# Designs tried in a protein design run: peptides against a protein of PDB entry 1IK9. Part 22

Target 1, 211 residues: chain A of PDB entry 1IK9
Amino acid sequence: MERKISRIHLVSEPSITHFLQVSWEKTLESGFVITLTDGHSAWTGTVSESEISQEADDMAMEKGKYVGELRKALLSGAGPADVYTFNFSKESCYFFFEKNLKDVSFRLGSFNLEKVENPAEVIRELICYCLDTIAENQAKNEHLQKENERLLRDWNDVQGRFEKCVSAKEALETDLYKRFILVLNEKKTKIRSLHNKLLNAAQEREKDIKQ
Target 2, 207 residues: chain A of PDB entry 1IK9 as posed
Amino acid sequence: MERKISRIHLVSEPSITHFLQVSWEKTLESGFVITLTDGHSAWTGTVSESEISQEADDMAMEKGKYVGELRKALLSADVYTFNFSKESAYFFFEKNLKDVSFRLGSFNLEKVENPAEVIRELIAYALDTIAENQAKNEHLQKENERLLRDWNDVQGRFEKAVSAKEALETDLYKRFILVLNEKKTKIRSLHNKLLNAAQEREKDIKQ
Target 3, 195 residues: chain B of PDB entry 1IK9 as posed
Amino acid sequence: MERKISRIHLVSEPSITHFLQVSWEKTLESGFVITLTDGHSAWTGTVSESEISQEADDMAMEKGKYVGELRKALLSVYTFNFSKESAYFFFEKNLKDVSFRLGSFNLEKVENPAEVIRELIAYALDTIAENQAKNEHLQKENERLLRDWNDVQGRFEKAVSAKEALETDLYKRFILVLNEKKTKIRSLHNKLLNA

## One batch from the design tools (peptide; aimed at target 1 I191, target 1 (a further copy) R179 K187)

Design b1_p12_8_s3 (made by RFdiffusion4, then SolubleMPNN; from b1_p12_8, 5 letters changed)
Fold by OpenDDE base, seed 4:
Formats: structure tokens, sequence, C-alpha cells
Structure b1_p12_8_s3 (fold): chain B 211 residues (1-211), chain C 211 residues (1-211), chain A 12 residues (1-12)
């Protein structure tokens, strides 16, 4: 089961934050349980897959698009741009919500709720779920933080090895060239010396031929 | 201001989860506001720094140690080992908690609370705080996840560069040696050729002298 | 070990 709790403002009670809980199995399209509370009273209703399909048909909206709008409305509250307006009559237990666009507002959906006999139990369970979610998210945060610190250490270690490898490559090249130049210069000196000896020997032979 | 909400079980109502909110400024030692709720009723009390000091003195406990026990009791609930037992009289509004050790239980602290006139407001605010904390923790989780993915990419990139650097170092050494050997062998061949010419010239001169 | 071929063959 998936669950989302959002805060909403009702048109009838704009000063009182209400909480909208939606719970569903796998997909919101398969139906959901909606719970509304003001921290004193609670109301619940079950919305079936058939009702979702009927509301989509009545709106002449493609079901996937309609479910996408339901997800935005019911799981995000009004949203950051107050795109959704929520209405609830405590007398009729009729809950409906509207999508507000720039030049047009329209009813997106409507549900009959029932007043919960024991609202305190629903509220306690809602708070428990929030506290569980906080604990799980904190544990995940601590894990991710430790992993982040590990990855940063591992990055620094390989970066330091890479820098040492670059420096060692440059040092190797420089050392090999220095050694090679020394050896080449020795061989060049020996070649020059041998050429001079050959020239001298040839000059001496030319002198010996000239008596 | 710091705040912690925990779930507790009261000895008088073991089947009903209660919520214990503690709010404080900087340190718990400077005093705190305690709020208890069952999701229907709420009770609040302010515990001053002087009361904390007095309770520590009455217990003959060092203040820092006492505050450490308060932190464990009030911010963690009973804890994973049911180390703390919570008692509350709705009639007297007297809240007290005990630390249970293997062979001894003792009262750790006691507070007078007051029944909140509008418990729904306190409960709504508590739920709002939970939802805010969830949102903040989720945003932090998403950030840490993205950062971990970045650090992993950065690690893979530098690891791949390091491996290329190692291979390039080995290739450089091999190439330089091959080139050096070729040039050295040419010089060695020239030296040998010049020595042979010198030997031949000396032998010819010895023949000319014997002739 | 890439032993630099013995450069020290002193051609006598």
Amino acid sequence: as target 1 above (211 residues)
Amino acid sequence: as target 1 above (211 residues)
Amino acid sequence: ELVLPSVDEELA
C-alpha cells in the first residue's frame, strides 16, 4: 500500500489547515481511500476504480490524463500555484475539488465521505505514519550521507593516485631522455675520436709514401 | 527552536499511542515546552531551566547527566528497550516518567501540564511539522542521491583516466626504449666499423713496413 | 626491467 498525506485549505474553512490522506494499492487508478481531517474530526471514503473511470468519462477525459490530474490534486494538495481548490460540506459529507486555470475553473472530481466515529484513532494513525516516514527518511539520509563521504574519500584516493601517475610518467620520460643523451654523447665522442685516429693514420701513411 | 515528536505509551492507556512533543531553544538544559496528545485531547507545559536544575538536585544527579537522561526519555520515547515508562493523570494533569533498570526503577522527572483549550490546533500544528519535516528530509534525500550519483560518475571518470595513465606510462617506456635501442645500435655499428677500419689501416701499414 | 642494453661495451 502507498500513502500520501498533504495539507489543504478548504474554501469553507480557509484559516484551518486540513489534512488529506490518500492511500492506494500499486496505482491510484485502481482506486483509493481518501481521509480528510481537521485535527478534531475525520471523514473517510473509498473511491473505486469504477468511480474513477466514470468521473473520467463524465468529464470526457482520457482515463490516464484524469488519473494524472487526480495524482496532482490529491497527492500534492493545492500545489505551489494554488491550481486546485478543495471544497467540503460537513453537513452532506460531500468533497469536491476544482482545477483552476487562468480563464476557466472546472470540477475535477467529487466524492462522498463518511464521518469517522473515532477520529482520534485516524489522527493517531496519521501521526504514526508521519513519524515512521520521518524515521525511515532520516535513516536513508544518514546512509546516503555516509555513502557520500565514502565516495568522496574514494574519489580523493584515486585522484591522488592519478596525479602521482602523471608525475611519475613525466619523471620517467625526463629520466630516460637524460640517460639516453648521456649515452648518445659518449658514443658520438667515441665516433669522433675514431674518425680522428683514422684521419691521422691516413696522413701518416701519406707521409710514409712521400722518401 | 528545535522540536522532537515521539510516540509513547502511557501506563494508564497502554493501548492508545500518545505523542510527546518537546520543543526547546539551543539546548534542552535551558528549558523546554512539552506537549502531550492522544489525537483528541492535548496537554502542554513549560519546564524551565530552574525546574530542570531542581529536579537534578532532588535526584542528587549531576545536571549534565540528568539532561542526558531527559534527552533519552523525552526525545526517543520509551526507546527500543522500553527503558522509560510514562505516566499521566488526565485528572491532575500530572506527567511523570520513570527509568527502568534491571533491578531498580526510579522516577526521572515530573511535570504539571495544562489541558489545551483547542487541541485541534495543536494537533494540526504537530501534523504540519511532521509534513514539513518529511518534505525537508525528502528534498535532502533527493539531493544526497544526486550527489552520490555525481560522485560515482566523477570516481569512474578519474579511475578511467588513471588506468589510461598507467597504460600510457608503460607504453611510453616501451616506445622510448625501442627508439633508444635503435639509435644506440646504429652508433655501436658505426664504432665497430671505424675500429675495423683502424685495424685494417694498421695491418696495411705493417705490411708496407715489412715490404 | 627494461635493462638499457649494456652501453658499456667498451669497444676496446
Scores: peptide ipSAE 0.024, ipTM 0.848, DockQ to the pose 0.186
OpenDDE base, seeds 1, 2, 3, 5: peptide ipSAE 0.022, 0.024, 0.020, 0.020; ipTM 0.849, 0.849, 0.847, 0.848; seeds 1, 2, 3, 5 fail the geometry check

Design b1_p12_8_s4 (made by RFdiffusion4, then SolubleMPNN; from b1_p12_8 with P1A T7V S12A)
Fold by OpenDDE base, seed 3:
Structure b1_p12_8_s4 (fold): chain B 211 residues (1-211), chain C 211 residues (1-211), chain A 12 residues (1-12)
Amino acid sequence: as target 1 above (211 residues)
Amino acid sequence: as target 1 above (211 residues)
Amino acid sequence: ALSLPSVEEELA
C-alpha cells in the first residue's frame, strides 16, 4: 500500500493546518482511503474505483485525466498557487475540493468521512509513518552520498590514467622517431662510405689504364 | 534551532508509541526543550545548561560524555537493544530515563514536564516539521541521484577515451615499427647492392692484372 | 605521414 501525507488548509479553518493522508494500492485509480486530521480529531473515508469512475463520468472527463487531477489535489496538498481549495464540514463530515482556474472554480470531488473514535491512534500512526519515511530517506541520502564520493574517486582515477596514456603516447612517438633517425643516419653513412669506395676504385682503374 | 523527533516506549504504557521531540540551539549541551506526546496529550519541559552540568557532576561523569549519552538516549529513542528505558508519570509529569547495561541500570536524567493546554497545536507543528523534513530529504535525494547519473556518464566518457588511447598507443607502436622496418630493409638492400658492386670492381681489376 | 626522404634524394 502506498501512502501520501500532505498539509492542507480548509476554507472553514484557514488558520489551522490540517493533514490529509491518502492511502492506495498500486494506483490511485483503484480506490483510496482518505484520512483528515487537525492533530486532535480525525476523519476517514474510503473511495472505491467505481466512485472514481462515476466522478470522472459526471465531469465528462477522461478517467486518466481525472485521476491525474485527483493525484495533484490530494497528494500534493494546496500547491503554492492555491490551485486546489479544500472544504470540510465537521458537522456533516462532508469533504469536497475544488480546482480554481482564473475565471472558474469547479468541484473536483467530494467524500463522506466518518469521525474516528480513537484519533490518537491515527495520529500516532501518521507520525510513525513520517518518522519511518524520514529514516528511509536519510539512509538513501547517505547511500547516494557515498556513491557520489565513490564515482568521483573512480572518475579521478580514470582521468589520471587517461592523461598518463596521452602523455605516454606522445612520448612513445617521439622516442621511436628519435631512435629510428639514429639507425637511419647510421645506414646513410654506410651507404655514403660505400659510394666513396666505389668512386675511388673507379679512379684507380682509370689511372692504371693511363702508362 | 535544531530538532529531533524520535519514537519511544514508556514503561508505564508499553503498547502506546510516544513521540519525544528535543529542540536545541547549536549544541545539546547549551540546554534543550523536550516535548512528549501520545498523539492526544503533550507535555513540555526546558532543561538548562546548568541542569545538564549538574546532572553530569552528580553522575561523576565528564560533561562531554554525559551529553553524548543524552544525545543517544533522547535523539535516537530506544535503540533496538532497549539500551535506554523511558519512564513518565502523567500524574506528576515526571519524566526520567535509564541506561540499561547487562548487570546494572542507572538513571541518566530526569525532567519535570508541564502539560500543554493546546496539544493539537504542538502535534500539528510536529507533523509539519516531519513533512518539511521529508520534502527537504526528497529534494536532496533527487539532487544526489541526478549527480550520480552525471558522474556515471562522465566516468563512462573518460573510460571510453582511455580505452581508445590505449588502443591508439598500441596501434601507433605497431605502425611505426612496421614503417621503420620497411625503410631499414630498403637501406640494407642498397648497402648489399653497393657491396656487390665493390666486389665486382675488385674482381675485374684482378682479371686485368692477370691479363 | 612523415615520408622519410629516399637516400637517393640526399645523394642527388
Scores: peptide ipSAE 0.018, ipTM 0.842, DockQ to the pose 0.154
OpenDDE base, seeds 1, 2, 4, 5: peptide ipSAE 0.014, 0.016, 0.015, 0.017; ipTM 0.843, 0.843, 0.843, 0.843

## One batch from the design tools (peptide; aimed at target 1 L184, target 1 (a further copy) L182)

Design b2_p13_1 (made by RFdiffusion4)
Pose (drawn by RFdiffusion4):
Structure b2_p13_1 (pose): chain A 207 residues (1-76, 81-211), chain B 195 residues (1-76, 83-201), chain P 13 residues (1-13)
Amino acid sequence: as target 2 above (207 residues)
Amino acid sequence: as target 3 above (195 residues)
Amino acid sequence: AAEEHLEELTDEA
C-alpha cells in the first residue's frame, strides 16, 4: 500500500495551494484513490482497474502508456493543468502539447464528511515519513563515519608497508655493495700485478 | 528558523490526535511560537525571550536547565492538556509516583486555520523532499568510500606481498653479479700463474 | 637492468 502526496495549482485558484493525495496497491493500473484538500475541506474519488482500462481505450492509448501518463501527472517536456470546481466537485486535468492540449483525466469527487480526520491522517503519514527517513540518514551517517575511519586505518597500514619495503631494500643493497666492492679491490690488484708481469717480460725481450 | 512538529494526545480527548508545531530562531531561549491544531482549528501563542527567562526565575532554575525541560517536552513521560473554551494549554512531567505542572501557555484561536494547516503540510512535504535527496547523496558517498577502501586494501595486499618477495629476489641477483666477480678473479689468478 | 644498476653503484663507490 503506497501513496504520494503532492502539492498542485488549480487554474481557478492560482492564489491558494492545494494538495493531492494518491494511494494505491502495487500499481496505479489496478486502481487508485485520489483525495484533494485545501486544508479545510477534502474531496475524494476512486478509479477502478476496469475504469482505467476503459479510459485508455476511449483515449486511443496503450494501457501501460496511459498509466504512465497518470504517473507523471498525478504522482509528480510534460506540461499538465489541473481544474476543480467546488460547486460540482468535478476534477479534471489536461496535458498541454504544442497548440494542442487534451483531457487526460476526469474525476467526480465527493465532498468528505470528516475533512479533519482525513487531514490529520495525511499529516500523520507525512510525519511518519519524515521520521523513517531521518533514521535512515542516521544509519548512513554512521556507516559513512565508519568507512572514513576504516580507510584512514588501512591507508596508514599501506604507507607503513611501503616505507618498510624501502628501508629493507636499501638495507640489502648496502650489504651487497660492500661485498661486491671488496672483490673489485682484488680484481684491480691482480689485474695490475699481471700488467706488471707483462712489462717485465717485455723488458727481457728488449735487452 | 527551525521547527518541530509533534503528534500528541490531549488528556481530554485521547481519541483524537493533535499536532503541536514549535518554531524558533537559533535557540528556544530567544523565544518561540507554538501552534496547536486538530486539522480543523488552530491555536497559536508566542513566547518571548523575556517571558522564558522570567519563567526560569519563578522556578529558580538556570535559564539553561529550564529551556532543556521545554525541549524534551515540546520538541519530542509528558502529559498534555488543552481546553478549547479557555485556550489554556499546559503540560506536566510524570515520574515514578508523582507528577507536576511543567508549563503553560495562553493560546489564541487562529483566524484562518486552513492557511496554517496548508503551511504545515507544505513544510512536511519539503522536508520529505530534502531528506530524500540527502539519503541519495550519503548513499553515493557510502558507495565511493566502499570502492576507495577496496582499492587501497588491494594496494596493501600487493605491497606487503612485495616486501616479502624482496630479500629472495634481490639475493639471487646479488649471487649472479658476485659469481661474475669471482670468475674474473680466478681467471686473473690463473694468468698470473701462467707467467 | 637491476644487475647493471648494482654494478653502477659499485663504480660510484

Design b2_p13_1_s1 (made by RFdiffusion4, then SolubleMPNN; from b2_p13_1, 10 letters changed)
Fold by OpenDDE base, seed 4:
Structure b2_p13_1_s1 (fold): chain B 211 residues (1-211), chain C 211 residues (1-211), chain A 13 residues (1-13)
Amino acid sequence: as target 1 above (211 residues)
Amino acid sequence: as target 1 above (211 residues)
Amino acid sequence: SEIEEIEKLVEKS
């Protein structure tokens, strides 16, 4: 079962933060359990897939689009302030919510809730779920942090090896050119020496021809 | 203000999860506010630095060690099951807790609490804190996840550059050697040619002398 | 190294 708890304000009680718990199996489209609490009383209702389909039809909205609006209203904590208005009558246990657009507000959905006989149990279970979620998220944060630290070390190690490789490549090129120039200069010197010996031999032969 | 909420079981009500909220400024040693709730009623007490010091002295325990035990008892959620036992009288509002060792249990501390007049406000505020903590931890998780993905990309990029640098170093060495061998072979060929010309000139001179 | 071999080949020649 998936669950989302959101804080909401009721139009009738804007000074008292209420909590809206929605619980569902795999997808919100298959139906959900909605629980409202003020920290003292709780109210619960079950919304079926058929009711969701009927509300979508009554709105002339495609079911997937309607479920998308339900998700934004009921699961996305405070959406951008004031886009969704929540109304609840404690007397009738009638819960309804509206989407507020620039020039038009329209009812998005309505549910009959039932007052929970033992609200303390619902509240305790809600707090337990929050504490479990905190613990899970903390463990995930610690894992991700350790993995970040590992990845950063691995990055630094490869970066240091890369920089050494670049420097070694430049040093190798420089060393090879220096050695090549030395050897080439020796060969140039030997060629010059042999050329001078040939010139001298030719000059001596020209002297020997001139007796 | 730092805050920790833990679920606990009272010896008197083991079937009903209670929530222990501890709030403090910078360090638990400077004093704290303790709040107990069962999801319907709430009880609060303020523990001063002087009371912590007195409890440490009464226990003949060093203050830092005592605060270390308080932290384990009051802040570390369920420590390993059954190491700390919590007791509360709703009638006297007396809260005390014990440390259970293998063969000895001893009172670690005791506090007088006061029943909160508006427990719903305390419970709502506690749920708000849990929801805020969930939101903060989720945002941190998303940030750490994005940073992990960045670090992994950066690692792959440097690794790929490193592998290219290694291959380029080997290719450079091989290419430079090939080029150097070609130029050196040209110079060797020129030296051999000049040496043969010198030998021929010497042989011609020896023929001219025998003539 | 191939350099040392080249150097030796160049010295012997």
Scores: peptide ipSAE 0.017, ipTM 0.839, DockQ to the pose 0.246
OpenDDE base, seeds 1, 2, 3, 5: peptide ipSAE 0.016, 0.017, 0.016, 0.018; ipTM 0.839, 0.839, 0.838, 0.839; seeds 1, 2, 5 fail the geometry check

Design b2_p13_1_s2 (made by RFdiffusion4, then SolubleMPNN; from b2_p13_1, 8 letters changed)
Fold by OpenDDE base, seed 3:
Structure b2_p13_1_s2 (fold): chain B 211 residues (1-211), chain C 211 residues (1-211), chain A 13 residues (1-13)
Amino acid sequence: as target 1 above (211 residues)
Amino acid sequence: as target 1 above (211 residues)
Amino acid sequence: SLIEEIEKLVDES
C-alpha cells in the first residue's frame, strides 16, 4: 500500500492546518482511502474505482487525465499556486475540492467522510508513518552520501592514472625517437667511413697505374 | 533551534505509542524543551542547563557523559535494546526514565511536565515538522541521486579514456619499433654492400700486382 | 638494453 500525507487549508478554517492522508494500492485509479485530521478529530472515507470512473465521466474527462488532477489535488496539497481549494463540513462530513482556473472555479471531486471514533489512534499511526519515512530517507541519504564520496575518490584515482598515462605516452615517444636517432647516427657514420675507404682505394689504384 | 521526535513506550501504557519531542538551541547541554504526546493529549516541560548540571553532579557523572546519556535516551527513543525505560504519570505530570544495565536499572533523569491546554496545536505543529523534514530529505535525496549519476558518468568517461590511452601507448611502442627496424635494416644492407665492394677492390689490386 | 634487443632483431632479420 502506498500513502501520501499533505497539509491543506480548509476554506472554513483557513487559520488551522489540516492534514490529508491518501492511501492506495498500486495506483490511485484503483481507489483510495482518504483521511482528514486537524490534530484533534479525524475523518475517513473510502473512494472506489467505480466512483473515480463515474466522476471522470460526469466531468466529460478522460479517466487518466482526471486521476492526474486527483493526484495533483490530493497528493501535493495546496501547492504555492492555490490551484486547488479544499472544503469540509464537520456537520455533514462532506469533503469537496475545487480547481481554480483564472476567474473560474469548478468542483473536481467530493467525498463523504465518517468521523473516526478514536482519532488518537489515527494521529499516532500518521506520526509513526512520518517518523518511519524520515528514518528511511535519512538512511538513503547517508548511503547516497557515502556512494558519492566513493565515486569522487574513484574518479580522482582514474583521472590521476589517465594523466600519468598521457604523460608516459609522450615521454615514451620522445625517448624512442632519441634512441632511434642515436643508433641511426652510428650506422650513418659507418656508411660514411666505408665510402671514404672506397674512394681512397680507387685513388690509390689510379696512382699505381700511372709508372 | 534543533529538534528531534522519537517514538517511545511508557511502562504504564505499553500498548500505546507515545511521541517524545525534544527541542534545544545549539547543544542539548544548554537546556531543552521536552514535549510528550499520545495523539490526544500533550505535556511540555522546560529543562534548564542548571538542572542538567545538577543531575550530572547528583549522579557523580561528568556533565558531557551525562548529556551523552540524555542524548541516547531522549533523542534515539527506545532503541531495539530496551536500554532506556520511560515512565509517565498523567496525574502528577511526572516523567522519568531509567537506564537498564543487565540486572540493574537506575533513574537517569526526571522532568515535571505541564499538560498543554491546546494539544491539537502541538500535534499539528509536530506533524508539520515531520512533513517539512520529509520534504527536505527528499530534496536532498534527489540532489544526491543526480550527483551520483553525474559522477558515475564522469567516471565511465575517464575510465574509457584511460583504457584508450593504455592501448594507444602499447600500439605506439610497437609501431615505433617496427619502423625503427625497417630503417635500420636498410642501413645494415648498405653497410654490407659497401664492405663487399671494399673486399672486391682489394682482391682486384692483388691480381693486378701479380700480373 | 632496448638498443641491444633492437640490434639483435636487426641482425636476425
Scores: peptide ipSAE 0.022, ipTM 0.841, DockQ to the pose 0.713
OpenDDE base, seeds 1, 2, 4, 5: peptide ipSAE 0.020, 0.022, 0.021, 0.023; ipTM 0.841, 0.841, 0.841, 0.841; seeds 1, 2, 5 fail the geometry check

Design b2_p13_1_s3 (made by RFdiffusion4, then SolubleMPNN; from b2_p13_1, 9 letters changed)
Fold by OpenDDE base, seed 2:
Order: structure tokens, then C-alpha cells, then sequence
Structure b2_p13_1_s3 (fold): chain B 211 residues (1-211), chain C 211 residues (1-211), chain A 13 residues (1-13)
């Protein structure tokens, strides 16, 4: 079961924050339980998949698009864009919400809620869920923090090894060239010595021919 | 101002989760506001630094150690270790809590609370704080997740560069040796050729002398 | 000794 609690403002009670709890299985399309509370009273209703389908059909809206609008309205809370307005009558227990566009406002949905007999239980459970969610999110934050610290250490270790490898490659090239030049110079010296011996032998032969 | 909400169980009402809200400035030692609620009623009291100091003195406990025990009792909720027991009388509005050790139980503190006239406001504010904390923790989680993904990419990039550097170092060494061998072999061939010319010149001289 | 290794490699060729 998935659950979302949001704060909303009712047109009838704009000064008192209300809380809208929505609970559903897998997808909001399959239906949901909606709970409204003011921190003293609570009201709950169940919305079926058939009701969602009927509301989409009555609006001549594609079901997936309609469910997308329900998700924005019911799960985000009224974001700072007054795009969704919420209405509730405590007398009739009738909850309805509207989408407000620049030139067009329309009712997106309406639900009959029932007043909860023991609102304190619903409120306590709602607070428990919030505290559990805080604890879970804290544990996830601590885990991600430790993982980031690990990844940073691992990055620094590989970066240091890479820099050492680059330096070692340049040092290797320099050292190999130095050693090669030494060996090559020895061979060049031997070649020069052998050439001088050949020149001397030729000069001696020219002297022997000139008696 | 710092704030912590915890769930507690009262000895008098063990079947109903109560919520203990503690609010303080910088340190719990400087004093705090304590609020108790059952989701229907709320009770609030203020505990001063002087009261905390007096309770520590009455217990013959060092103040820092006493504040450490207060933090464990009041901010952690009763952890699974029944080390702290909470008592509250709705009639007297007297709240007290005890530390239970194997062989010794002692009262850690006692507070007189006042019944809140509009508990719904306190409960709504408490829920708002929980929802704000959830949103803040979610934003932190999303940030840490993005940072984790960045660090992982950066690690993979450096690791790939390091592996290429290692391979390039080995390839460089192999290529340099091959090139050096080619040049050195040319010099060895030249030395052998010059030696053969010297031997031939010596043999020709020996023929001219015998002739 | 790289010099010896180069010389040995060149002598084996």
C-alpha cells in the first residue's frame, strides 16, 4: 500500500490547514482511500476504480490523463500554483476539488466522506506514519552519506594512482632514452675506432707501394 | 530552535501512543518546551535551565551527564529498551519519567504541564513540522543521490583513464625496446662489416709481402 | 639492467 499526506487549504476554512491523506494499492487508478483531517476531526471515504472511470468518462477525459490530474491534485498538496482548489462541507461531508486554468475552472472530482468516530486514532496513526517516514528517510540519508564518503575515497585513491602512473610513464620514457643513448654512443665510438684503423692501414699500404 | 517529536507509551495508557515534542534553543541544557499529545488533547510545559540544574543537583548528578540522560529519555522516544518509563496524570497534569536499570529505578525528571485550550492547532502544527521535515529529508536524499551518481561517473572515468595509462605504459616500454633493438642491430651490422674489411685488408697485405 | 637486457636481446638476434 502506498500513502501520501499533504497539507491543503479549504475554500470554506482558508485559515486552518487541513491534511489530505491518500492511500492506494500500486496505482491511484485502481482506487484509493481518502482521509481529511483538521487535527480535531477526521473524515474518510473510499473511491473505487469504477468511480474514477466514471468521472473520467463524464468529463470526456482519457482515464490516464484524468488519473494524472488526480495525482497532481491529491498527492502534491496544493503546490504554490493555486491550480487546484479544495472544498469540503462538514455538514454534508461532501468533498470536491476544482482545477483552475486562466480562462476555465472545472470540477475535477467529488467524494462523499464519512466522519470518523474516533479521530484521535486516525490522527495518531497519521503522526506515526510521518515519524516512521522521517526515520526511514534519515536512515536512507545516512546510508547515502556513507556511500558518498566511500565513493570520494575511492575516487581519490584511483586519481592518486592515475597521477603516479602518468608520472611513472614519463619517467620510464626518459630513463629508457638515457640508457639507450649510452649504449648507442658506445657502438658509435667502436665504429669510429674501426674506421680510424682502416684509414691507418690504407695509409701504411700507400707508404709500402711508394721503394 | 531545534525540535524533536517522539512516540512514547504512558504507564497509565499503554494502549495509546502518545507524542512527546521537545523544543529547545541550541542545547537542551538551556531549557526546553515539552508538549505531550494523544492526538485529541495536548499539554505543554516549559522547563528552564534553573530547573534542569536543580534536578541534577537533587540527584547528585553532574549537569552534563544529567542533560545526556534527558536527551536519551526525551528525544529518542522510548527505544526498544524499556530503560525509560513515562507517566502522566491528565488530572494533575503531572508528567514524570524514570530510568530503569536492572537493580535500580529512579525518577529522572518531573514536569508540570498545562492543558492546551486549542489542541487542534498544536496537532496541526506538529503534523506540518513532520511534513516539512519529510520534504527537507527528501530534498537532501535527492541531492545525495545525484551526488552519488556524479561520484560514480567520475570514479569510472578516472578508473578507465588509469587502466589506459597502465596499458599505455606497458605498450610504450615494449615499443621503445623494439625500436632500440632495430637501431642497435644496424650499428652491430656496421661494426661486423668494418671488422670484415679490416680482416680483408690484413690478408691482402700478407699476400703482397709474400709476393 | 636495461642496458644488459638490450645487449642480450641484440646478441640473441
Amino acid sequence: as target 1 above (211 residues)
Amino acid sequence: as target 1 above (211 residues)
Amino acid sequence: DIEKEIEELVNKS
Scores: peptide ipSAE 0.024, ipTM 0.844, DockQ to the pose 0.775
OpenDDE base, seeds 1, 3, 4, 5: peptide ipSAE 0.019, 0.024, 0.020, 0.023; ipTM 0.844, 0.844, 0.844, 0.844; seeds 3, 4 fail the geometry check

Design b2_p13_1_s4 (made by RFdiffusion4, then SolubleMPNN; from b2_p13_1, 9 letters changed)
Fold by OpenDDE base, seed 2:
Structure b2_p13_1_s4 (fold): chain B 211 residues (1-211), chain C 211 residues (1-211), chain A 13 residues (1-13)
Amino acid sequence: as target 1 above (211 residues)
Amino acid sequence: as target 1 above (211 residues)
Amino acid sequence: SIEKEIEELVEKS
């Protein structure tokens, strides 16, 4: 089961932060449980897939688009853009929310909630879920931090090996050229010496022919 | 101000999870505010640096060691090791906790709390803090994840450049040796040709002298 | 000596 808790403001109680808990299985379109609390009282209701489909049809909205709007409204809280307005009557237990566009406001959905008999239990469970989520996120962050430290070490090690390889390649080329120049110069010296011996032998032969 | 919320079990109400909130500035030894809640009622008290020092002295414990025990007891919750036992009387508003060792149990501290008049406000603020902490931890997690993905790409890029550099070094050595062998063989062939010309010139001169 | 190794490589050629 997936769960999201968001803080919302109610039009009827704009000074009191309320908490909206939504719980669902796999996808929000398959239905969800909605819980509202003010930290003293709690109200819970179940919204079925059939209700979600009916609300989409009544709005002449494609179901996937409607579920996308439900997800933005119910799981993100009222973002600072006041795009979603939440209303709840404690007397009727009727919860409804609207999407506010520049020139058009419309009701996105409405739910009948039931007052929870033991709100303290729901509030304790909600706090437990928040604490568990904090602990899980801390463990993930510690894991990612250790992995980033590992990756940084591994990067530095390979970078250092790469720089050494580049330098060693240049040094190898320079050393090989120096050694080969020495050997080639020895062979050139030997060729010059042999040419001089041939010239001397030819000059001596010309002298012997001229008696 | 630093803050920690932990779940605890009270000896008087072992079936009901309580929440212990501790708030302090810089260090716990400089004093703290303690809040207890069951999700319906809340109780708050302030513990001063002087009270912490007095409790350490009364226990004949070094202050830093005592603060270390307070941190373990109050900020970690009751770990699964039952090392810390929490007690609270709703009638007297007296909170005390004990450290349980194998052969020795001792009171670590005791605080007088006051019942909060508006517990819903304290509970709402506590939930808000949990939700804010979740959002901050999610943002840190997303940042670390993106950094992890960057470091992995950078590692793969350098590793691939390093492997290419190793292969290019070996190929360079092999190519240089091949080219130098060709040039050296040309020089050796020229030396052999010049030696043969010298031998032929010497043989022709010996024929001319015998003639 | 690399000179000898080069000479030997060139002789084996």
Scores: peptide ipSAE 0.018, ipTM 0.838, DockQ to the pose 0.729
OpenDDE base, seeds 1, 3, 4, 5: peptide ipSAE 0.015, 0.018, 0.018, 0.016; ipTM 0.838, 0.837, 0.839, 0.838; seeds 3, 5 fail the geometry check

Design b2_p13_2 (made by RFdiffusion4)
Pose (drawn by RFdiffusion4):
Structure b2_p13_2 (pose): chain A 207 residues (1-76, 81-211), chain B 195 residues (1-76, 83-201), chain P 13 residues (1-13)
Amino acid sequence: as target 2 above (207 residues)
Amino acid sequence: as target 3 above (195 residues)
Amino acid sequence: SEIEEFEAELESL
């Protein structure tokens, strides 16, 4: 059981703001209850599933395509106008295309015997909604803060692993360099002795 | 300017639900407006900064401690009473085995309740809209952080596994370069022996 | 080639 409460402007009353409450079960296609309120009175109407299928036929529209129009118009490039007569309780709305507009929906609403009960329930639903949302935003705020920390934690763990690697790398190299360079000292030494022995032979050949 | 709308029950009408709307600027301490509505009529009252502190004195409570009790009682066990004839509104606090009057307000019946009710409903719808948008923004951040975390965690796994492959990998190369030096030394020594 | 490269790397330190 779902519902949507939207505010709307009637052409015959651009001064005051009205509220439209649409409620259904699963889908609009199966039917819906519509309630209009000005904060004092309330008018209600019902639209059955068969009435929706018929209206879609009378409008030369694919049924799902028609329900889609109802969703954009009633559940809040698509321009819609709303009219209501308190004298007749007739409620209709049109879709305004380029130079051509057409009747999209019409409802004969009935004035409600207990407007206050309807208005109180509506406000109550809204307050419950505000409440459910806050609880959700709080749950997400905490999850947010947990992740901000879990990242900072592992980020530090990362920097440490990298810094440990660099310290170990330079440490290994330093030892390597020492051993390699000791050998180089021997090579140079041997190499030079050899040269010397070549120069001595060369001197015996020459004298 | 902030506001809180609470659903309450009056002692003289546990059947019907009323709505209490409290509005203020910065803190209740500087005064506030309280409105009571049953969805048909509405009663309002203004409580000045001067009256509030005055009440803090009659009680001998620090203006802070007193405002604290109001926050708990009015912004949502607290009991509420209202007489439609007198427009007098008062509420009490109920502890174990005792109760006491905590405060009262002389409210006045509003001339255009529908206007008040319409503004209240409008506020709720805006709040729902804002809250739903924030639920989205925080939902995405929760996603970004989840992804960013997996990234770094992956970097950590890769980095630690590198540090553990380093000693073995570098030592092999060192053996290779070192074995070259020795070969040279042997060949030199062998030459020297030649002569 | 591997030997020369790794030796040059250590000489540069």

